# Designs tried in a protein design run: peptides against a protein of PDB entry 4Y8H. Part 126

Target 1, 222 residues: chain A of PDB entry 4Y8H
Amino acid sequence: TTIVGVKFNNGVVIAADTRSTQGPIVADKNCAKLHRISPKIWCAGAGTAADTEAVTQLIGSNIELHSLYTSREPRVVSALQMLKQHLFKYQGHIGAYLIVAGVDPTGSHLFSIHAHGSTDVGYYLSLGSGSLAAMAVLESHWKQDLTKEEAIKLASDAIQAGIWNDLGSGSNVDVCVMEIGKDAEYLRNYLTPNVREEKQKSYKFPRGTTAVLKESIVNICD

## One batch from the design tools (peptide; made by RFdiffusion4, then SolubleMPNN)

Design b2_p30_6_s2
Fold by OpenDDE base, seed 3:
Structure b2_p30_6_s2 (fold): chain B 222 residues (1-222), chain A 30 residues (1-30)
Amino acid sequence: as target 1 above (222 residues)
Amino acid sequence: PVIGGKAFNEEEIKKLEEEKEKKKKEELLK
């Protein structure tokens, strides 16, 4: 997995690859690793697929209830705290590594969370097996005051570095853009750089391609 | 299915922490 987050001048972008693996096997070529916690708070998940999905759904439900109770838009730091406390309670047994990003009334935010409940803050972040490949791109091309378009490009280039160089990453690039004062823009399969070419030959032969050279009928019971 | 390999083995991190603690104890004894 390669997941990234990049802050820009008016918001935050997260991106992910779409490969799921089970040991050496590609389990899914086009899985979704971007999860909605709330309308304007999204996360990218690495680690165990079931754990990342389940924990984000649980916190998403609790954030919705909290938002209703407080009559306030949910804050990214509230989601971060709830995720952190939940993951810490399970002492890293929940295999969720998350980049949490969003916009709220306090601005745009980007955080990472590890399975043991540690949290980091940054202007750009990467996690997963492809994180080093992604970070090489981020460190080389990140600048302050990125535009939305520059941030989407940087995030997608960083995911592509994981797709090309990490065995655990592959297929497509998914993007989610969270801009202040706008709805979240989920760009499923924003890039599809691995479209399979048409097979040169088919292994479907016409019936009768293999000639029957001899047939014998034997009665086994008298 | 796992959506990413462990970047660091927990055993390697533990060895690095134990080496750091040994070095700190040796510096405090000097």
Scores: peptide ipSAE 0.044, ipTM 0.402, DockQ to the pose 0.038; fails the geometry check
Fold by OpenDDE base, seed 5:
Structure b2_p30_6_s2 (fold): chain B 222 residues (1-222), chain A 30 residues (1-30)
Amino acid sequence: as target 1 above (222 residues)
Amino acid sequence: PVIGGKAFNEEEIKKLEEEKEKKKKEELLK
């Protein structure tokens, strides 16, 4: 997996690859690694697919209830704290590594969470087996005051670095853009750089291509 | 299915947890 987050002048973008693996096997070529916690708070997940989905759904439900109870828009720091406390309680046994991002009444936010419940803050972040390949791109091209378009490009270039250089990453680039004062834009398969070409040859021969040289009928009912 | 990518410090974190569990067991035996 390669997941990234990038802050820009008016919001935050997250991106992910779409490969799921089981040892040396590609289990899914087009899995979704971007999860909605709330309408304006999204996360990208690495680690165990079931754990990332389950923990984000659990916190998403609790954030919705909290928002209704308080009559307030959910805050990214509230989601961060709930995720952190839950993951810490299970001492890394829940294999969820998350980049949490969003917009709320306090502005735009970008955080990372490790399975043991440690948290980081940054203007750009990467996680997963492709994180070093992604970080090499981010550190080379990140600047302050990125536009939305520059941030989407930077995030997608960082995911592509994981797709091309990490065995655990592949297929497509998914993007989610969270801009202040707008709805979240979920761009499923924003890039599809691994479309297979049509096979030039068919190995399906017509019947009769191989001559029958001998036939033997054996009665199996004794 | 594993969505590949343990963050670099997972082995260090696992060692720290094993050391914490060992210390907790040693404190419960005192």
Scores: peptide ipSAE 0.048, ipTM 0.376, DockQ to the pose 0.035; fails the geometry check
Fold by OpenDDE base, seed 4:
Structure b2_p30_6_s2 (fold): chain B 222 residues (1-222), chain A 30 residues (1-30)
Amino acid sequence: as target 1 above (222 residues)
Amino acid sequence: PVIGGKAFNEEEIKKLEEEKEKKKKEELLK
């Protein structure tokens, strides 16, 4: 997995690759690693697919209830706190590594969470097996005061570095843009750089192509 | 275990595409 987050002048972007693996096997070529916690708070997940999905859904439900109870828009720091406390309670047994990002009434935010419940903050972050490949791009090209378009490009270039250089990453780039004062923009398969060409040959043969060489009828009743 | 993300739900994507098309049509009608 390669997941990234990048802050820009008026919001935050997160991005992910779309490969799922089971040991040496590619389980899914076009899975979803971006999860909605709330309408304006999204998470990119690395680690166990079931754990990343389940924990983000659980916290998403609790954030919705909290928002209804308080009559307030949910805050990214509230989601962060709920996630880290949950993960810490399970002492790293929930295999979720998360980049949490969003916009709320206090502004735009970008955080990371590790499975044991530690948290980091930054203007740009990467996690997953492709994180070093992504970070090489981020460290080389990140600057202050990025535009939305520059941030989307930087995030997508960082994910592509994971796609090309990390065995655990592959296929497509998904993006989610969270801009202050706007709805979140989920861009499923924003880039599809690994479209396979059509196979030159069809191996579909008509029924009966394999000849019956011998038939024997055995009566089992005496 | 499976490492990565959830499997693609075709129904969720169809809904997202329909919502995007609806928003585009509404923006074109303004």
Scores: peptide ipSAE 0.369, ipTM 0.725, DockQ to the pose 0.017; fails the geometry check
Fold by OpenDDE base, seed 2:
Structure b2_p30_6_s2 (fold): chain B 222 residues (1-222), chain A 30 residues (1-30)
Amino acid sequence: as target 1 above (222 residues)
Amino acid sequence: PVIGGKAFNEEEIKKLEEEKEKKKKEELLK
């Protein structure tokens, strides 16, 4: 997995690759690693797919209830706190590594969470097996005061570095843009750089292509 | 365990795209 987050002048972008794996096997070529916690708070997940989905759904439900109870828009820091407390309670046994980002009445936010419940803050972040490949791109090209378009490009370039260089990452780039004063823009398969060409040959052969060398009839009824 | 993300449900994306198109049409009619 390669997941990234990048802050820009008026919001935050998160991006992810779309490969899932089971050991040496590609389990899914086009999975979803971006999860909605609330309309304007999204999370990118690395680690165990079931754990990332389950924990983000649980916190999403609790954030909705909290928002209704308080009559307030949900805050990214509230989601962060709920996630980290939950993960810490399970001492890293929930295999979720998360980049949490969003916009709320206090502004735009970008955080990371590790499975043991530690949290970081930054203007750009990467997690997953492709995180070093992504971070090499981020460290080389990040600047202050990024535009929305520059941030999307930077995030997508960082994910592509994971796609090309990390065995655990592959296929497509998913993006979610959270801009202040706008609805979240989920861009499923924003880039599809691994589209396969049409197969030149088929393994469908006419009947009788394989020669019958011997036939034997065995009566199984007594 | 499976490492990565959830299996994609194509139906969920179709709904999101339809909702976006509906909102755009409603904004154009105001």
Scores: peptide ipSAE 0.324, ipTM 0.688, DockQ to the pose 0.017

Design b2_p30_6_s3
Fold by OpenDDE base, seed 4:
Structure b2_p30_6_s3 (fold): chain B 222 residues (1-222), chain A 30 residues (1-30)
Amino acid sequence: as target 1 above (222 residues)
Amino acid sequence: PIVTGKAINEEEEKKLREEKEKKEKEEELE
């Protein structure tokens, strides 16, 4: 897995690859690793797929209930704290590494959470088996005051670096953009670099047309 | 189990694996 987050001037973008593996086997080519916690708070997960999904769903449900009860938009820091407390309680039994990002009334936020409940803050982050390849791209090309488009490109390029260099990463790039004052934009399969163009040559040869590849007419001279 | 990715880095993955194995052994001894 390769997951990344990048802050830009007016929000945050997260991105992920879509490969799921079971040991050496590609189990799913189009696994969703971006999870909605709330409408404007999303999480990218690395580690055990079941753990990342279960944790994000649990926290998402709790945040939704809290938001309904308080009649307030949920805060990214609240999601972070709930995730942190949950992961810390289980002391690494939950194999979830998370990038949590979003927008709230206090602004745009980007955090990471490790399986043991440690948290980091940054302008750009990468996690997963492809994180080093992604980080090389991020470190090389990140600048202050990125535009939305630059941040999407940077995040996508970082994921692609993971896809190309990490066996645990692959297939497509998913992106979620969370801009202040806008709805979150979830771009499923934003890039599909490994889609072999189905050679749309539907050589629907009618049943029975054996393409004669080579007819050698040998003139037997008398 | 479907694994979406490994730990942040190999050292952290190793540490987590060692901690998990240690806990599993402690639970088996209990």
Scores: peptide ipSAE 0.015, ipTM 0.317, DockQ to the pose 0.027; fails the geometry check
Fold by OpenDDE base, seed 2:
Structure b2_p30_6_s3 (fold): chain B 222 residues (1-222), chain A 30 residues (1-30)
Amino acid sequence: as target 1 above (222 residues)
Amino acid sequence: PIVTGKAINEEEEKKLREEKEKKEKEEELE
């Protein structure tokens, strides 16, 4: 997994790859790793997919209830605190590494949370097995006062670095843009760099033929 | 079809989930 967050002048972008792996097997090529906590607060998850989904849904439900009771827009810091407390309670048994981002009445926010409930803050963040490759791109190209378009590009380039350099990352790039004063813009499959062109060759093999894909001659005579 | 590069709003996301659930149910019935 590669997940990133990037702050820009008027908001925050998060992005993720879409590969799910089960050991050496690609289990899903189009896994959604961006989760909605609230309309304007989103999370990118790395680690165990089930844990990231479960924790974000739980906190999303709690934030929704809290927002309804208070008649206030949910705050990113409130989501962060709830996530932090939940992960800390389980002492890293929940394999969730999260980038939490959003906009609220106090502005735009970007945080990371580790499985033990430690938190970081930054203008750009990366997590997951591809995080080092992503961070190399972020550190090289991040600047202050990024535009929305520059931030989307930077986040996408960072995810692509993970896709190309990390076996645990791959397939497509998902993006979520949270701009102050606007609705969140979830861009599912924003980039699809690995779309195999439909093999124009309909290998219509006759029924009952097996294509020999590879022949290996092993000399069994010792 | 998940349209590449399109912004999905909450309503479209809901519709996509409903379409996915419908397909999964149709595939379970076949």
Scores: peptide ipSAE 0.007, ipTM 0.264, DockQ to the pose 0.013
Fold by OpenDDE base, seed 1:
Parts: structure tokens; C-alpha cells; sequence
Structure b2_p30_6_s3 (fold): chain B 222 residues (1-222), chain A 30 residues (1-30)
């Protein structure tokens, strides 16, 4: 897996690859690794797919209940704390590595959470087996005051670096954009780099034309 | 502001464990 987060001038972008693996086998080519916690708070998950999905669903449900009770928009830090507490309680037995991002009344936020419940904050982050390749791109091309479009491009380029350099990463790029004052934009399969354009020339060989590739005449000398 | 996150209820943790046990597919580190 390769997951990334990038802050921009008016929000945050997260992105992920779509390969699922079981050992050396590609189990799914189009796995969704971006999870909705709330309308404006999203998470990217690396590690065990089952653990990342289960944790994000649980926290999503709790955040919804909390929002209803308080009559307030959910805060990213609330989601972060709930995730952190949950992962810490299980002392790394939940194999979930998360990038949590979103917008709330306090602004835009980008965090990472490791399986043991440690947290980081940054302007750009990467996790997963492809994280080193992604980080090389992020570190080389990140600048302050990114536009939305520049941040989407940077995140997508970082995921593609993971796809090309990590065997655990592959297939498509999913993106979620969370801009202040707007609804979240979930862009499923934003890039599909491995879709071979169907070569338009279907050489429909007519039925019955066996192309003779090589004829060798062997003279048998008596 | 110390956002006192509501503790995840024991029922929700139980549900998460049950969902994990059902998803016994060792989907390795993606």
C-alpha cells in the first residue's frame, strides 16, 4: 500500500493506491483504502485491510453519535483521539496505519497514526510499504501555499511513485479532497495508469488463417 | 482545548473484535 496526505492553501488532500495483496498474490486490483469517518473527515488506511476498515467504521459511528449529541460539526482532532485511544488499547495487535485528514470549524488538518497509537502531524505525510518512494516525491516537490490542483497532482505523483517502486502497491489512484467551506470530493479511480488502452487494431484474424510463422525445409540426403 | 474523546464503548469494541474475527482473511500489509 501507498497512502499520502498533502495540505494545501485552503484544505487537505489524501490519496491511495488500490492494490490489495495476500502474500505474493494480488487479491484485489481496485481495493478502496480511503474511508469516510464523517462528511468532511476522511482516512486513508495501510496495514491489514480488515483492521483499517473496522476501525474507521467504528470511529465513524462514534463521531456521528457525538456530532448529533453536541449539535456540532465533527472535529478532526476528536476522530484522531478516538482512533489513537483505540489503537493504543490494543498495543499494535490492530495492524492499522492511518492518515487522518479533514476540515472542521477550526481549519484543515492532516495527521498520521501508527498501529501502537503514536501520532504525527505534518504538511505532507506518507505511509505503507510504498511510503519511501512516495516521500521522495513529496519531499522533492512540496512547497508552501500549494493550490488545490497542485496538491492533487503532488499527491497523485507520490502514489504513482509507490505504484512503480513498491510491489505491495499498484493499480489505480484514489483521491479525496477536503476544502474549507466545501463538501468533500471523493475521486474514486482518479488515475488509472495501468489500464492498457485497448489497442484499437483488433487484428480479427479471419477464422481459418493460420499465420505460418516459420517454414524450414530440411533436405533429407539419402 | 482538551477534546475529551468519548471512550469507545465496550459494545463497540466487542463489535469490532467480532468483525475482525469474521474477516479472518489474512490480508497482509497492503
Amino acid sequence: as target 1 above (222 residues)
Amino acid sequence: PIVTGKAINEEEEKKLREEKEKKEKEEELE
Scores: peptide ipSAE 0.000, ipTM 0.241, DockQ to the pose 0.016; fails the geometry check
Fold by OpenDDE base, seed 3:
Structure b2_p30_6_s3 (fold): chain B 222 residues (1-222), chain A 30 residues (1-30)
Amino acid sequence: as target 1 above (222 residues)
Amino acid sequence: PIVTGKAINEEEEKKLREEKEKKEKEEELE
């Protein structure tokens, strides 16, 4: 997995690859790793896919209830605190590494959370197995006062670096843009670098070949 | 070739709008 977050002049962008792996096997080529916590607060998840999804859904529900109760737009720091407290209670048994980003009445925010509940703040962040490749791009090209378009490009280039250099990362780039005063823009499959050209060769198997109807990949851990 | 497809998932955009409208209605009732 490669996930990134980048702050820009008027908001924040997060991006992720779409490869899911089970050991050496690609389980899904188009896995969604960007999760909505609220309309203007999104999370990118690395680690165990089930844990990242479950924790973000739980906090999303709690943030919705809290927002309704307070009659206020949810704050990114509130989501961060709830995530942090939840992960800390499980002492790293939840394999979730998160980039949390959003906009609220206090501005734009970008945070990371590790499985033990530690948190970081930054203008740019990367997590996952491809994080080193992504960080090399971010450190090389990040500047202050990025435009929306520059931030989307930078985030996408950082994810692509993970896709090309990390075995755990691959397929497509998903992006979510959260700009102050606008609705969140979720860009599913913003880049599809591995669109197989339609193999011009239809391998019409000769008459008499059995069509493989279903392949199941079973991880036999011996 | 990097095909920039239609980037916006219309289904997620619809869910976001529905949740916003629900919240606005609940805030008006309180």
Scores: peptide ipSAE 0.006, ipTM 0.223, DockQ to the pose 0.014

Design b2_p30_7_s1 (from b2_p30_7, 22 letters changed)
Fold by OpenDDE base, seed 2:
Structure b2_p30_7_s1 (fold): chain B 222 residues (1-222), chain A 30 residues (1-30)
Amino acid sequence: as target 1 above (222 residues)
Amino acid sequence: DSAKRAQERLEEARRREEEARRAELEALER
């Protein structure tokens, strides 16, 4: 699995590969990994697809109820907190990693949640087995003030890097675009690289880019 | 050229989504 999120000047993009694998076997070539929490808040799931779907459906229902009760548009931070609390409660028994993104009246937001409930904030994020290859693309090409089109391209290029470098990632690329003041755009199969599109040039990483694996081991000591 | 190709792919993806949504709505109205 490869999932990414990229902030742009007026919103956020998330993208995912569509491959589901069972060991060496591609079980599904078109598995959806982007899930709607609310109309303008989406997540991308890495890990067990069933766990991700179950968690996101539960949170989506709760957010909808809360939104109706408060007469307020759902907040990305509220979704994040609920997801974090749920994942933390199960202390990694749920094999789900999430990128949570969206737009709300406070702006555009992009977060990641790890299975143990830790959260990261960034302008670009990647998770899953292809995340290292995706992150290399993001780190190399991300800039401030990306346009919507540049962000979609960057996210899709990052997913493609994951597809090419990870057996657990592949098939198609799904994209969800959440722009401030617009409806969310869910672009199912935005890229279908398994269709004999002409040999997209192998993204040869320039020889000499040392993958700086920043392992931050946060020892949470009791 | 790369930005233009990205826009073309975005427009094509939007068109496919609109067509799929229209087909789904037409299927519900039947």
Scores: peptide ipSAE 0.000, ipTM 0.244, DockQ to the pose 0.013
Fold by OpenDDE base, seed 1:
Structure b2_p30_7_s1 (fold): chain B 222 residues (1-222), chain A 30 residues (1-30)
Amino acid sequence: as target 1 above (222 residues)
Amino acid sequence: DSAKRAQERLEEARRREEEARRAELEALER
């Protein structure tokens, strides 16, 4: 699994691979890992797919109720706090980690939450089994004042690097764009790498990354 | 050229989302 977030000049992008995995086995090739908390606040979930969905639905309902009660637009920091409290309450027994992103009256925000409830803030973030490969792409190509299109491309390229590092070809990339002053734009299957797109120039990963040269699935039937 | 390709992919993804949303709405009205 790989999830990423990238801030750009007027908002934030999150992206995820669409694989649901239990260990080394791909259970679902097209599982949505991006979840709506509110119209302008989304998260990318990783870990157990069921855990991330259940948590995000619960927080979404609570934020909606809170927004109605306060007569205020939902804030990303409120979503972050609720998610953090929920994950902490279960002492990390929920095998979920999240990137939380969105836009609110205070601006654009990008956060990560680990299973044990720690949070991080950044201009770009990656989590999951492919996160190191994704981070290598982000660190190499992130710059200040990215355009929306540059940020979508960067996030997608980072997810693809994570996919190739973990399981090779076979999953799609979902993207959600949250721009200030606009509605969130969910781009399901933004990239479908199984379609022979022309060989994008191999990202030269820095020296020390092991390229996955060959993957073989062996069915051990006893 | 890379930015133009990214815009084309964005427009295609948006079209697919609109089509999927329409299909879901039509399925609910049946």
Scores: peptide ipSAE 0.012, ipTM 0.348, DockQ to the pose 0.012
Fold by OpenDDE base, seed 3:
Structure b2_p30_7_s1 (fold): chain B 222 residues (1-222), chain A 30 residues (1-30)
Amino acid sequence: as target 1 above (222 residues)
Amino acid sequence: DSAKRAQERLEEARRREEEARRAELEALER
């Protein structure tokens, strides 16, 4: 998994790869790792997909109830606190690492949460098995006062770095943009780098050629 | 001194990531 968050001048972007793996097997090529907590607060999950989804749904429901009760727009810090408390309660038994991002009346926010409930704040963050490769891109190209477009590009480039350098990351790039004063923009499959260009070479194999699917040369050393 | 602290932070981050990766691998093996 590779997940990233990037702050820009008027909001925050989060992005994720879409690969799900079970050991050496790619279980799903198009797994959603971006989850909605509220209309303007989203998270990206690393670790067990089921745990991240369950946690985010629970917190989403609680935030909705809290927002209704208080008649206030939900705050990213409130989501962060609820997530932190939940993850801490389970003492790392929930295999969830999260980037939490959003916009609220206090501005744009970007946080990370580790499975044991620790939290980090930053202008850019990466988590997951591809996080080092992603962070290298972020550290190299992040600047203050990024535009929305620059932030989307940077986040996407960081995810792609994770995809290329981590076997646990891959397939497509999902993006969610949370801009102040706008609705969240969820861009499912924003990039599909592994879309095999239709090799326009229709190899018309001549009639009678058997496709060799796999050649294994086993050197039997006597 | 700043370079040493940056290197120490990088090593600590790498250690944490390696521990997280180990935990993830161990969770997948269960």
Scores: peptide ipSAE 0.000, ipTM 0.227, DockQ to the pose 0.032
Fold by OpenDDE base, seed 5:
Structure b2_p30_7_s1 (fold): chain B 222 residues (1-222), chain A 30 residues (1-30)
Amino acid sequence: as target 1 above (222 residues)
Amino acid sequence: DSAKRAQERLEEARRREEEARRAELEALER
């Protein structure tokens, strides 16, 4: 898995790969790792996809109820706290880590949560087995005052670096854009790098990247 | 000169990021 978040001048972008693996087998080529907590608060999840989805749905329901009772827009920090408390209660039984991002009346926010309950804050973040390759791209190309388009590109380039350098990451790139004063824009399959589009972009693989020479799809008929 | 200016801008951006990160963490502790 590779998940990233990038702040830009008026909001935040999160992105994820779509590969799900069971050992050496690609179980799902189009797994959704971006989850909606509220209309303007999303997370990128890694770990057991079912656990991440269940947790985010539970928190989403609780936030919706809280928002209805308080007549207030949900805050990203509230989502973060609830997620942290839930993940901490399961003390590593849920092997999930999350990037939580969104916009609220206080601005744009980007956080990460580890399975052991640690949290981080940043203008850019990466998590997952491809996170080192993604972070190398982020650190090299991040700047202050990114535009929306520059942030989407940077996040997508970071995910692609993860896809190319990590066997646990791959297939497509999903993106969610949360801009202040707008609805969230969920871009499912924003990039499909494994679709044989004509080899026009010679991606220079970093030295040491093992190209996947052959992919065998085994349909496990249950 | 352009590479040095790019590195200086990256270091300034990183410093501002660390300051903003500290401010956000302090706001969470409050």
Scores: peptide ipSAE 0.000, ipTM 0.283, DockQ to the pose 0.031

